# Ledger of designs, part 109: peptides against a protein of PDB entry 5B16

Target 1, 136 residues: chain A of PDB entry 5B16
Amino acid sequence: TPSRINHNERLEFLGDAVVEFLTSVHLYYLFPSLEEGGLATYRTAIVQNQHLAMLAKKLELDRFMLYAHGPDLCRESDLRHAMANCFEALIGAVYLEGSLEEAKQLFGRLLFNDPDLREVWLNYPLHPLQLQEPNT
Target 2, 136 residues: chain A of PDB entry 5B16 as posed
Amino acid sequence: TPSRINHNERLEFLGDAVVEFLTSVHLYYLFPSLEEGGLATYRTAIVQNQHLAMLAKKLELDRFMLYAHGPDLCRESDLRHAMANCFQALIGAVYLEGSLEEAKQLFGRLLFNDPDLREVWLNYPLHPLQLQEPNT

## One batch from the design tools (peptide; made by RFdiffusion4, then SolubleMPNN)

Design b2_p26_3_s1
Fold by OpenDDE base, seed 2:
Structure b2_p26_3_s1 (fold): chain B 136 residues (1-136), chain A 26 residues (1-26)
Amino acid sequence: as target 1 above (136 residues)
Amino acid sequence: SSAEEALKRLEELLREKYRERKELKE
């Protein structure tokens, strides 16, 4: 496997976590009375490949995918999956090279075309990832 | 799809929150 592919996979790994985290945090604060099942439902809807691929289209990643991986993406599902992965890698890169705030802003801008909804989504404080203390 | 419906519900909820915030500021 080429080094670039390995790097992208690592970025995808990171980006997946960032997307999950941001989504979870926002949902948690936005809906304090919503049960876990409901929170999970919205999170799943937001972070699933189908939706992330839609967000990726807003960044014209579909054109990138066709350019870079056209022969490998003969199936629609494959393209969707690849776009979702690429989106995750992008978010991972933004977080890695920038900040969680930058990732949050980018993600929020893409999540909602309506600026009012975007404002509501983004106007909740995000907290640093709290690491669990190791067992002593 | 179920996910699409969830996203629609989410937007509705956010819209409601927006209205509530707007009303509080006015």
Scores: peptide ipSAE 0.630, ipTM 0.926, DockQ to the pose 0.790
Fold by OpenDDE base, seed 3:
Structure b2_p26_3_s1 (fold): chain B 136 residues (1-136), chain A 26 residues (1-26)
Amino acid sequence: as target 1 above (136 residues)
Amino acid sequence: SSAEEALKRLEELLREKYRERKELKE
């Protein structure tokens, strides 16, 4: 049985994949004429730690992290990294305990403050097989 | 930053998609 730390790291691992997958799929279908380089650029921008940390802040994970790990997160860069990891773990948990759809919805809601952009992102047609994913 | 610029471009692209979709629905 893995420790709680190991479990969280595993969730982070899973969440990292989910975030990257969702990002990739949405970009792929949203921009069918965009070259790979462009797709990769946008994906990198979306999934990089600094951006994920910003998304984490929207969930007030910064307050949580400071409460739980404050003494170890004195530097802003450390906090951002930890927040990004925590965000990934959260997405991983949502996927694990819920569904890919739930992870998609949560992630998409956080990605864009503009509801119009959010709608485009979340409601753009995806591959049919992705819509048929069973719950874990 | 380059990432922030990319995100801004992405939003612009999505906004364009939104307009196109809205026009098609109308």
Scores: peptide ipSAE 0.632, ipTM 0.926, DockQ to the pose 0.883
Fold by OpenDDE base, seed 5:
Structure b2_p26_3_s1 (fold): chain B 136 residues (1-136), chain A 26 residues (1-26)
Amino acid sequence: as target 1 above (136 residues)
Amino acid sequence: SSAEEALKRLEELLREKYRERKELKE
């Protein structure tokens, strides 16, 4: 339905912001000595369509997309783009109906299969200089 | 790709942090 399509597009819009925000925040805190260019490089790598599509595949969204929209997604690049958008919509929905924390947890779980890396990503200590930043 | 390389570097950085944490806990 047009209403549902509109809703998904809105969720995608929100999810895009959430994904980028979460990525930015985590990178910022995890790597206090990393310059902006490096932060931006990693963020770009994380939030680009190809990567988000890979995350979406972990949720079997590829099967969903092929099932629901197969005829329109015959090209691999089209499928990746659609999967990335769908993933953003999903994160947007989780944030909207749940919380930023829930979105963070879901995103973090998908980002890394290695539980050690996942732990580091999700649980980062604040750098002393970062703690003082609001007072500067 | 460049993005894939960046992701690999990111994992390496995170793994290094993990090792550092473990060493501090020992």
Scores: peptide ipSAE 0.627, ipTM 0.925, DockQ to the pose 0.918
Fold by OpenDDE base, seed 4:
Structure b2_p26_3_s1 (fold): chain B 136 residues (1-136), chain A 26 residues (1-26)
Amino acid sequence: as target 1 above (136 residues)
Amino acid sequence: SSAEEALKRLEELLREKYRERKELKE
């Protein structure tokens, strides 16, 4: 039986891939005329630890981390890294126990506070063989 | 930061798409 730490690390591994995939797919479909360099730039900005930590804060994971590991996370950089990892593990768990769609919805809801932008982001399919939105 | 600016640009791009879609539906 794997340890709790190993389990979280495995979920983080999975979540990292899911976040990367969702980000890549949405950017790819949303911006068909954007060059690879631009796509990569936006993806990096979305999936980097700093940003994921900010998303984690919306779920109050910072409070959770401080409660559980307050003395161990005295540096802001350490806290951000831990929060980002925790966020990835959460997304991984949602995908594992639920579905890619559930992970997509959760991630999309957190990415943008503006509901209009959120709608634009979420309207794109996560698989090339799925039906495209007519206005795409 | 560079990342923050990129995210801001992304939001602007999405905003443009939103406006375009809205106009097409009207």
Scores: peptide ipSAE 0.632, ipTM 0.923, DockQ to the pose 0.857

Design b2_p26_3_s2
Fold by OpenDDE base, seed 1:
Structure b2_p26_3_s2 (fold): chain B 136 residues (1-136), chain A 26 residues (1-26)
Amino acid sequence: as target 1 above (136 residues)
Amino acid sequence: AAAEAALAELRARLAALAAERRAAAA
């Protein structure tokens, strides 16, 4: 059996891909006229460690990290990095034990506190208005 | 800084989409 550390790193690997995929798919459908560079800019902003760490804080992973690994997290930047990794592992675990849909719902719930924004994000398929919109 | 600006822009665009969907439903 793999070690706990190895398992966590594997979950991070999986979670990273899931977060990247979900972000990409949602952006792709939400902004059909946005060029690749623009899509990539939003994706980078969403999946960067600092942002994921903020999402992790909503789950109080900072308290968890300090409790479990406090001595290793003397720097704030180290804590952010660790929190981001832990968040990825969590998403990976949700996908692994549940489904992509469950990971999508959790991620979307954390991404936006505003319920209107959250609803738009989660319902990523093109709306009829988007199909009718002229190329801007 | 750049990332924060991108996130702010994203939120604004999502808000606009939300408004459009509400208008279509009305």
Scores: peptide ipSAE 0.640, ipTM 0.924, DockQ to the pose 0.888
Fold by OpenDDE base, seed 4:
Structure b2_p26_3_s2 (fold): chain B 136 residues (1-136), chain A 26 residues (1-26)
Amino acid sequence: as target 1 above (136 residues)
Amino acid sequence: AAAEAALAELRARLAALAAERRAAAA
């Protein structure tokens, strides 16, 4: 049986993939004419630690981290990194115990406070040529 | 800074898409 740390790291590994996948899929369909470089730029911005840490703050993970690991997180950079990792682990857990759809909904809800932006993100339009592909 | 700019641009593009959807549905 893996340690708690190992388990969390495994969830983080899974969550990282889920976050990247969801981000990639949504960007791909939202912007059918955007080149790979542009897609990658947006993806990087969305999934980078600093941004994920901000999303984690919406879930009050900062409070959790300070409570549980305060002595080890004296630096803001350390806290940010830990929060990002914890967020990934959370998404991983949601996917693992729930579904990709649940992970998608949670992630989308956190990504955008604006309901209009959230709606577009979660319900992206399909280009006519993309309609021939299986639904995502 | 670059990431923040990218996010801002993304949000703007999503807003534009939202506006287009509303216009098309009207």
Scores: peptide ipSAE 0.642, ipTM 0.927, DockQ to the pose 0.930
Fold by OpenDDE base, seed 5:
Structure b2_p26_3_s2 (fold): chain B 136 residues (1-136), chain A 26 residues (1-26)
Amino acid sequence: as target 1 above (136 residues)
Amino acid sequence: AAAEAALAELRARLAALAAERRAAAA
């Protein structure tokens, strides 16, 4: 059995991909006329460590990290980085034990406090031009 | 920060989409 540390790192690896994927998919469908550069800009902003750390704080992962790794997290930047990694591991775990849909729902709930924004993000309408796209 | 600006813009665009959705449903 892998060590707990290795397990968390593996979950982080998976979670990073899940967060990246979900973000990409949602942006792609939400903004069918937005060029790749614009999509990438939004994605970067969403998935960067500082933002993920803010999302992690909503789950009180900051308290968890300080409890578990306090001596190693004397700098705020170190804490943010650790929180972001922990958040990715959490999303990875949710995907692994649950489903992509569950990961999507959790991520979306945390991304936006405003219920209207959340609703659009989670339940985006498919653009008519997207509907006619052939399956690739 | 650039990231904060991008997120703000994203939120604004989502808000616009939300408004459009509400208008279409009315």
Scores: peptide ipSAE 0.638, ipTM 0.926, DockQ to the pose 0.915
Fold by OpenDDE base, seed 2:
Structure b2_p26_3_s2 (fold): chain B 136 residues (1-136), chain A 26 residues (1-26)
Amino acid sequence: as target 1 above (136 residues)
Amino acid sequence: AAAEAALAELRARLAALAAERRAAAA
């Protein structure tokens, strides 16, 4: 049986992929005419540690981090990195124990406080350009 | 930061899509 740390690291590994995948898929379908560079820009902004840490704060993971690892977090940047990693591990766990859909819903709820934006993100409308393009 | 600008732009685009959806449903 792996250590708790090893388990969290493995969940983080999985969660990192899930977060990136979900982000990529939503952006891809939301903006069918946006070039790769634009898609990548949005993805980077969404999945970078700074942003994921903000999402983690909504779940009060900062309190958890300080409780569990306080002495090891000598810099705010270290805390952000740890929070981002913990957030990824959480998403990984949700995916592992639940489903991709559950991970999608949780991630979407945290991404946008505005219900209109959240609705579009989670339930994007069919775009006219998507009717002209093959499912590749 | 560049990331903040990108997120703001994303939110603006989503808002526009939301408006389009409402218009289509009207």
Scores: peptide ipSAE 0.641, ipTM 0.927, DockQ to the pose 0.894

Design b2_p26_3_s3
Fold by OpenDDE base, seed 5:
Structure b2_p26_3_s3 (fold): chain B 136 residues (1-136), chain A 26 residues (1-26)
Amino acid sequence: as target 1 above (136 residues)
Amino acid sequence: SSAEEALRRLREELEKLYKERKEKKE
């Protein structure tokens, strides 16, 4: 229905922001000495459609998309784009219905299969200079 | 691709951070 489509688009809009925000925050804290260009490079890699589509595949959204919209997704690139959008909508929904923390946890779990890397991503100490930033 | 390379570097950096944390705990 048009209402559902609108809702999904709104969730996608929100999810896009959440994904980029979470990515930015984590990168910022994890790499306090990395210049903006480096941070942006990592962020771009993480949030690009191809990568988000890969994350979506872990949730079997590809099967969902093919099931629900197969005729419209005959091209692989179209499927990836749709999956990425769907993933954003999902994150948006998790944030909306749950919390930023829940979105963070879900996103982190999907970003890294390696539990060690996941732990680092999700749990980072504040750098001394970052602690001083609010006062500068 | 450039993005894949960036992701690879990211994982490597996180791995280094993890090892550093483990070493500090030992």
Scores: peptide ipSAE 0.633, ipTM 0.927, DockQ to the pose 0.945
Fold by OpenDDE base, seed 1:
Structure b2_p26_3_s3 (fold): chain B 136 residues (1-136), chain A 26 residues (1-26)
Amino acid sequence: as target 1 above (136 residues)
Amino acid sequence: SSAEEALRRLREELEKLYKERKEKKE
C-alpha cells in the first residue's frame, strides 16, 4: 500500500483538478460575456494557494497542521502552502468518496459566507457530460 | 494584491447578478 504521504499527494492531485474544474465551470456560465483573460484572472485568484489557505482556515485545518507539523512550519508562507495542499486533498477525498456535487457544495459554502452570493455561485447550468457520469 | 482585487470584483459581479435575478422574479 502507498505511504500516507503518497496517498495525500495523490489526493492533492485529484483535488487540484476538481477545484480547477468547478471554478472554471461556474465562471464560464456565470459570465458568458467575459473574455478568457478575465475568466482566467478570476480562476487564478480563487484557486491560488493563498486563497485556498484562507478557505482551509475556515475548516480549522491550520490547527490540524500545527498539531501535526508545528515544528516544521515556522513561516507563514510554509503554513499557507501546507494548508492549501491539505485543502486540495480534502476536496479530492470528498469527490472520491462522495461525489462531484458534494465537492461543489462544500467548495461553494467555503467560497462565500454571504448566502446570496453563494446562491448565485451555485446556480448555474450543468455541463452535459456531468449528467452522464456514473453515480459515486 | 491583484488577486485580492479580482476577488473583490468577483463578489461585486455576483452581487449584481443576484439583484438582477431578484428583480426578474418580482
Scores: peptide ipSAE 0.637, ipTM 0.929, DockQ to the pose 0.866
Fold by OpenDDE base, seed 4:
Structure b2_p26_3_s3 (fold): chain B 136 residues (1-136), chain A 26 residues (1-26)
Amino acid sequence: as target 1 above (136 residues)
Amino acid sequence: SSAEEALRRLREELEKLYKERKEKKE
């Protein structure tokens, strides 16, 4: 329905911001000596549709999409784009109905299968500029 | 791809950070 589509698009909008924010914050704190270009490169790689679609597969969103829209998503690129959007909407919903922390935890769990890497990603030491910057 | 390479490098850097933290705690 048009209303549902509109709602999902709004959630995608929110989720896109949340994903980018979380990614940016974690990269910023984890790599204090990395130049902006390097940070941006990592961020782009993390938040691009192809990667988000891969994360979506871990939640079996691909199965859901094929079940609901199989004939409409014949192209791989179309499916990836749809999955990425759906993933963003999901993160947006988690943030909206839950919290940023819950969104962070979910996103982190999906980003890294290795629990050690996940731990590093999710739990970073306070940045030296923490006191001079807004609490993130 | 370029993105895949970036993700690979990211994982390597995180691994280094993990090892450094582990060594500091020991």
Scores: peptide ipSAE 0.638, ipTM 0.928, DockQ to the pose 0.922
Fold by OpenDDE base, seed 2:
Structure b2_p26_3_s3 (fold): chain B 136 residues (1-136), chain A 26 residues (1-26)
Amino acid sequence: as target 1 above (136 residues)
Amino acid sequence: SSAEEALRRLREELEKLYKERKEKKE
């Protein structure tokens, strides 16, 4: 229904911001000496549709999309974009109904299959330079 | 792709960080 579509679009809007925010924050703290360009490069790679679609596949959203919208997703690029949007909506919903922490944990679990990398991503100490510049 | 390369580098950097933390704890 149009109302459901609108709701999903709103969730996508929120989820997009959450994904961007979480990604930005983690990169910022993990790489205190990395210039903005480098941070932006990582962020772009993480949040681009192709990557988010890959994350969505881990949740079997591809099957969902084919089930729900198969006839409208004849192109691979369309499916990828739809999956990315659906992923964003999911993150948005998790944030909305749960918390930023829950969104962070879910996102982190999907970002890295390697538990060691996941741990680093999710758990980082505040860098001394960041301690000196807490307002940045 | 450039994005794939960036993700690769990210994973490598995180791996380095992990090793560094492990070494500090030992």
Scores: peptide ipSAE 0.637, ipTM 0.928, DockQ to the pose 0.923

Design b2_p26_3_s4
Fold by OpenDDE base, seed 4:
Structure b2_p26_3_s4 (fold): chain B 136 residues (1-136), chain A 26 residues (1-26)
Amino acid sequence: as target 1 above (136 residues)
Amino acid sequence: SAAEEALKKLREELRKLYEERKKLKE
């Protein structure tokens, strides 16, 4: 049986992939005319530790981290990194124990506070070209 | 930062998409 630390790292590994995948898929469909560089720019911004840490704060993971590991997280960068890792592990756990859809919903809910933007993100419309070519 | 600007731009683009969708449904 793997240690709890090992288990969390494994969940983080999985969550990292899930976050990356969901981000990529949504961007791909939302912006069919955007070049790879632009897609990558958005993805990087979404999945980088700084941003994931911000999302983690919405789940009050910062309170948890400071409570449990405050003395070890003196630097802001250390806290952000830890929070991002925990966020990934959480997403990984949601996917593992729930579904990709549940992970999608949770992630999308956190990504955008604006319900209009959230709706677009979660229920991305098919672009006219995609409607004409649903296989693409 | 560059990332913040990217996120800002993303939100703007999503808003456009939302408005377009809304318009089409009216």
Scores: peptide ipSAE 0.656, ipTM 0.934, DockQ to the pose 0.924
Fold by OpenDDE base, seed 5:
Structure b2_p26_3_s4 (fold): chain B 136 residues (1-136), chain A 26 residues (1-26)
Amino acid sequence: as target 1 above (136 residues)
Amino acid sequence: SAAEEALKKLREELRKLYEERKKLKE
């Protein structure tokens, strides 16, 4: 329905911001000595459509997309883009109906298959210099 | 691709952080 479509688009809008924000925050804290360009490079890689679509596949959103929108998704690039948008909408929904923490946890779980890397991503101590930054 | 390389580098850096953290816990 038009209402549902509008709602999904709004969720996508929100989710886009949440994904961007979470990514930025984690990168910022994990790499306190990395310059902005490096941070931006990582962020771009993480939030680009192809990568988000890859994350979406872990949730079997590809099956959903093909089932629900197959006729409109004839090209792989179109599918990836749609999956990325759907993923953003999902994250937006999780944030909206749950919390930023829940969105963070879900996103983190999907970002890394390796539990060790996941742990680092989700649980990072503040660098001593970061602790001192507010005092300067 | 450049993005894939970035992600690879990210994972490598996170691995380093993990190992460092692990050593600190020993």
Scores: peptide ipSAE 0.653, ipTM 0.934, DockQ to the pose 0.916
Fold by OpenDDE base, seed 2:
Structure b2_p26_3_s4 (fold): chain B 136 residues (1-136), chain A 26 residues (1-26)
Amino acid sequence: as target 1 above (136 residues)
Amino acid sequence: SAAEEALKKLREELRKLYEERKKLKE
């Protein structure tokens, strides 16, 4: 259905922004002394299709995609891209129907299997620089 | 890949932060 496709694309559009935003915010606060280039490097690594596809796999979106679009996803790269898009749409939907906090929690949970790292990501500690300049 | 290395470094940095935070709580 064209309407469903359009809705998915719109959700993907939103989700892409949410994922990038959340990533950016967390990195910004986690690494107050890291230059923009370094921040961008981390962000790129986190939000690139390959990585998002891996996150999508944790939600078994690959099974869904193969079921729904199997014939169109014969190539690994196609599947990866589709999974990434689907993941973005999912995050977009979570944000839209829920909240940014819910999207944040879901995303963080998927980003790190290690609960310690996840905790740091979601609840970043105060950095010495932040202690010196808490409001800057 | 470069991205994988970046993610690895990220995890390492987060681990450091975790340990530092843990020490501060002790």
Scores: peptide ipSAE 0.656, ipTM 0.935, DockQ to the pose 0.862
Fold by OpenDDE base, seed 1:
Structure b2_p26_3_s4 (fold): chain B 136 residues (1-136), chain A 26 residues (1-26)
Amino acid sequence: as target 1 above (136 residues)
Amino acid sequence: SAAEEALKKLREELRKLYEERKKLKE
């Protein structure tokens, strides 16, 4: 039986993949004419520790980190890294115990404070040209 | 930062898509 640490690391591993996958899929469909470099730039920005830590704050994971680890996370960079990992583990858990859809919804809700942008992100609006040529 | 700029641009692009969708529904 893996320790709690091992379990968290496994969830983090899973969550990392889920976050990466969801991000990639959404970007791919939202920007059908964007080259790989542009897609990668957006993905990197979304999934890097700095951003995931910001999302983690919305779930008050910073409070959890301070409670659980205290002085071990005195450096901001250490805290960000830990929060990002914890966020990934959380997403992994949501996927594992729930579904990819639930993970998608949670991630989308956190990604954008603006409900309009959130709606666009989650619902893959078809570009007018795609509507005209849906099978292209 | 570069990441912050990318995220800003992403939001701008999503806004454009939102407006386009809105027009299509009208």
Scores: peptide ipSAE 0.657, ipTM 0.934, DockQ to the pose 0.868

Design b2_p26_4_s1 (from b2_p26_4, 10 letters changed)
Fold by OpenDDE base, seed 2:
Structure b2_p26_4_s1 (fold): chain B 136 residues (1-136), chain A 26 residues (1-26)
Amino acid sequence: as target 1 above (136 residues)
Amino acid sequence: SKERQELLEKVKKYLDELVEEAEEAE
């Protein structure tokens, strides 16, 4: 595979982990009484291709993808998958070139257009039980 | 606070919608 593809795939790999991690952390703190299954359900929903593709559209990645790869993305599902992957690669790049904090801020900004909801997602007081929980 | 609770409910609503969409896609 071309070097560009390899690099993008590596960034995607990293970004996937970052997105998963950030999602997990925020869900964990936001919902201290939610069982693991519920947390996992929300995480899966957040990181699903169609949702990440939606977030990617906010960055106009759809225009880029159609322009650059249109002939190979004739199916909607293919486009969504590609968009999601591209989004992950972008997050990976932000993390790599910047920081986890920058990735977190970008992800949060895209998750919620409402600044109040974004604030809740990004900044949350620790629940008393969370303060008492052993480190895991 | 009441305000925070309302915001949390909105967050939950959004997440629940995503879950529904995910289930439909599967």
Scores: peptide ipSAE 0.633, ipTM 0.929, DockQ to the pose 0.819
Fold by OpenDDE base, seed 1:
Structure b2_p26_4_s1 (fold): chain B 136 residues (1-136), chain A 26 residues (1-26)
Amino acid sequence: as target 1 above (136 residues)
Amino acid sequence: SKERQELLEKVKKYLDELVEEAEEAE
């Protein structure tokens, strides 16, 4: 229904912001010496459709999309875009129904299959220079 | 620590790969 479609788009909108925010925060703390341009470059790479689609595939959203919308997603680029949007909507829903922390954990889990890398991403120690920050 | 630094380097490597992929997609 139009209402459901609208709801999904709204969730996507919210999820996009959540993904952007989480990505920004983690990059900021993980790389305290990286300039703004570098941070932005990494952020862009993380949130690009191709990458988000890859994360979505880990949740088997590709199978879902092909099942539900197969004929409309004959192009790989279309599928990738749809998967990315669906992923954002999912993150948005997790945030909305759960919490930012839950969204953070899910996102981190999907970003890194390696548990050690995931731990670094999720649980970053404060850099000595960051101790000056009012908000940690 | 050395271990943490090594892990960070691996994270950077992953991110660099993503950047390359993004550039290739453009």
Scores: peptide ipSAE 0.633, ipTM 0.929, DockQ to the pose 0.860
Fold by OpenDDE base, seed 4:
Structure b2_p26_4_s1 (fold): chain B 136 residues (1-136), chain A 26 residues (1-26)
Amino acid sequence: as target 1 above (136 residues)
Amino acid sequence: SKERQELLEKVKKYLDELVEEAEEAE
C-alpha cells in the first residue's frame, strides 16, 4: 500500500534522526576526552546498516523481512539495508508513539546484551565539564 | 572505579569492533 510505504519511510526518516541523536549524546557523555573525529567514527559504526541490521535481528525482523519480501531480499546487502530501515522505522515509531526515553531504553537494550554494559551506556555519570551541557 | 573502568573498556572494545567492521565494509 502506497500510503503505508510512505508512512514507513517517514518513520524511518524520524527514526534515523533519533538513532543518530541518541548515539551522539551517549557517546559525547561516555567519552568526554574523545575528539570529534573519534566520536564521529563510533557514531558511524553504530548506525551503519550492518550494525542496525544486527540489532534488528534481535527483534527477529529478519524473519519478518524474509516472510514479507523474501524474493526481493535474496542479496545479503539488500536484507541488511531493509532490516536497518525497518529498525529505524521502529525506533521512529517508538519515539512518536511513546517518548525519547522509551526509544533510548529500547536502543540501549539492543545495543548491549550485557546488562552491566547497558547500564554504563544508559546511565553514564556526567563528567564535570559536561554538567552544564543539555542532559539527554 | 575499577569496575566502571573495566566496563568502559568493554564498551570501547565493542565499538572498536564495529569500527573495524565498518572499515571492512567500505
Scores: peptide ipSAE 0.629, ipTM 0.928, DockQ to the pose 0.848
Fold by OpenDDE base, seed 5:
Structure b2_p26_4_s1 (fold): chain B 136 residues (1-136), chain A 26 residues (1-26)
Amino acid sequence: as target 1 above (136 residues)
Amino acid sequence: SKERQELLEKVKKYLDELVEEAEEAE
């Protein structure tokens, strides 16, 4: 329905911001010596359609997309884009109905299958110079 | 710690791979 579509688009809008924010924050703390350009490069790579689509596949959103929108997704690029948008909508929904923490945890779990790497991403030690900065 | 540094390098490696993929997609 138009209402549901509108709602999904709004969730996508919110989720896009959440994904960007979480990615930015974690990169900032994880790489305290990395210049802005490097941080931006990593962020772009993380939030690119093909990567988010990969994360979406872990949630079996590809099956959902093929089921719901198969005829309109004949190109791989179209599928990736749709999956990425759907993933963002999902993150938006998790944030909206849950919390930023829940969104962070979900995103982190999907980013890294390796629990040790996941822990580094989620539970980073603060650099000495970062101790003076607000907790985000 | 050495362990943390190794983990960071692995994270960085993954991110670098993503960057390469992004560049190839352009």
Scores: peptide ipSAE 0.627, ipTM 0.928, DockQ to the pose 0.858

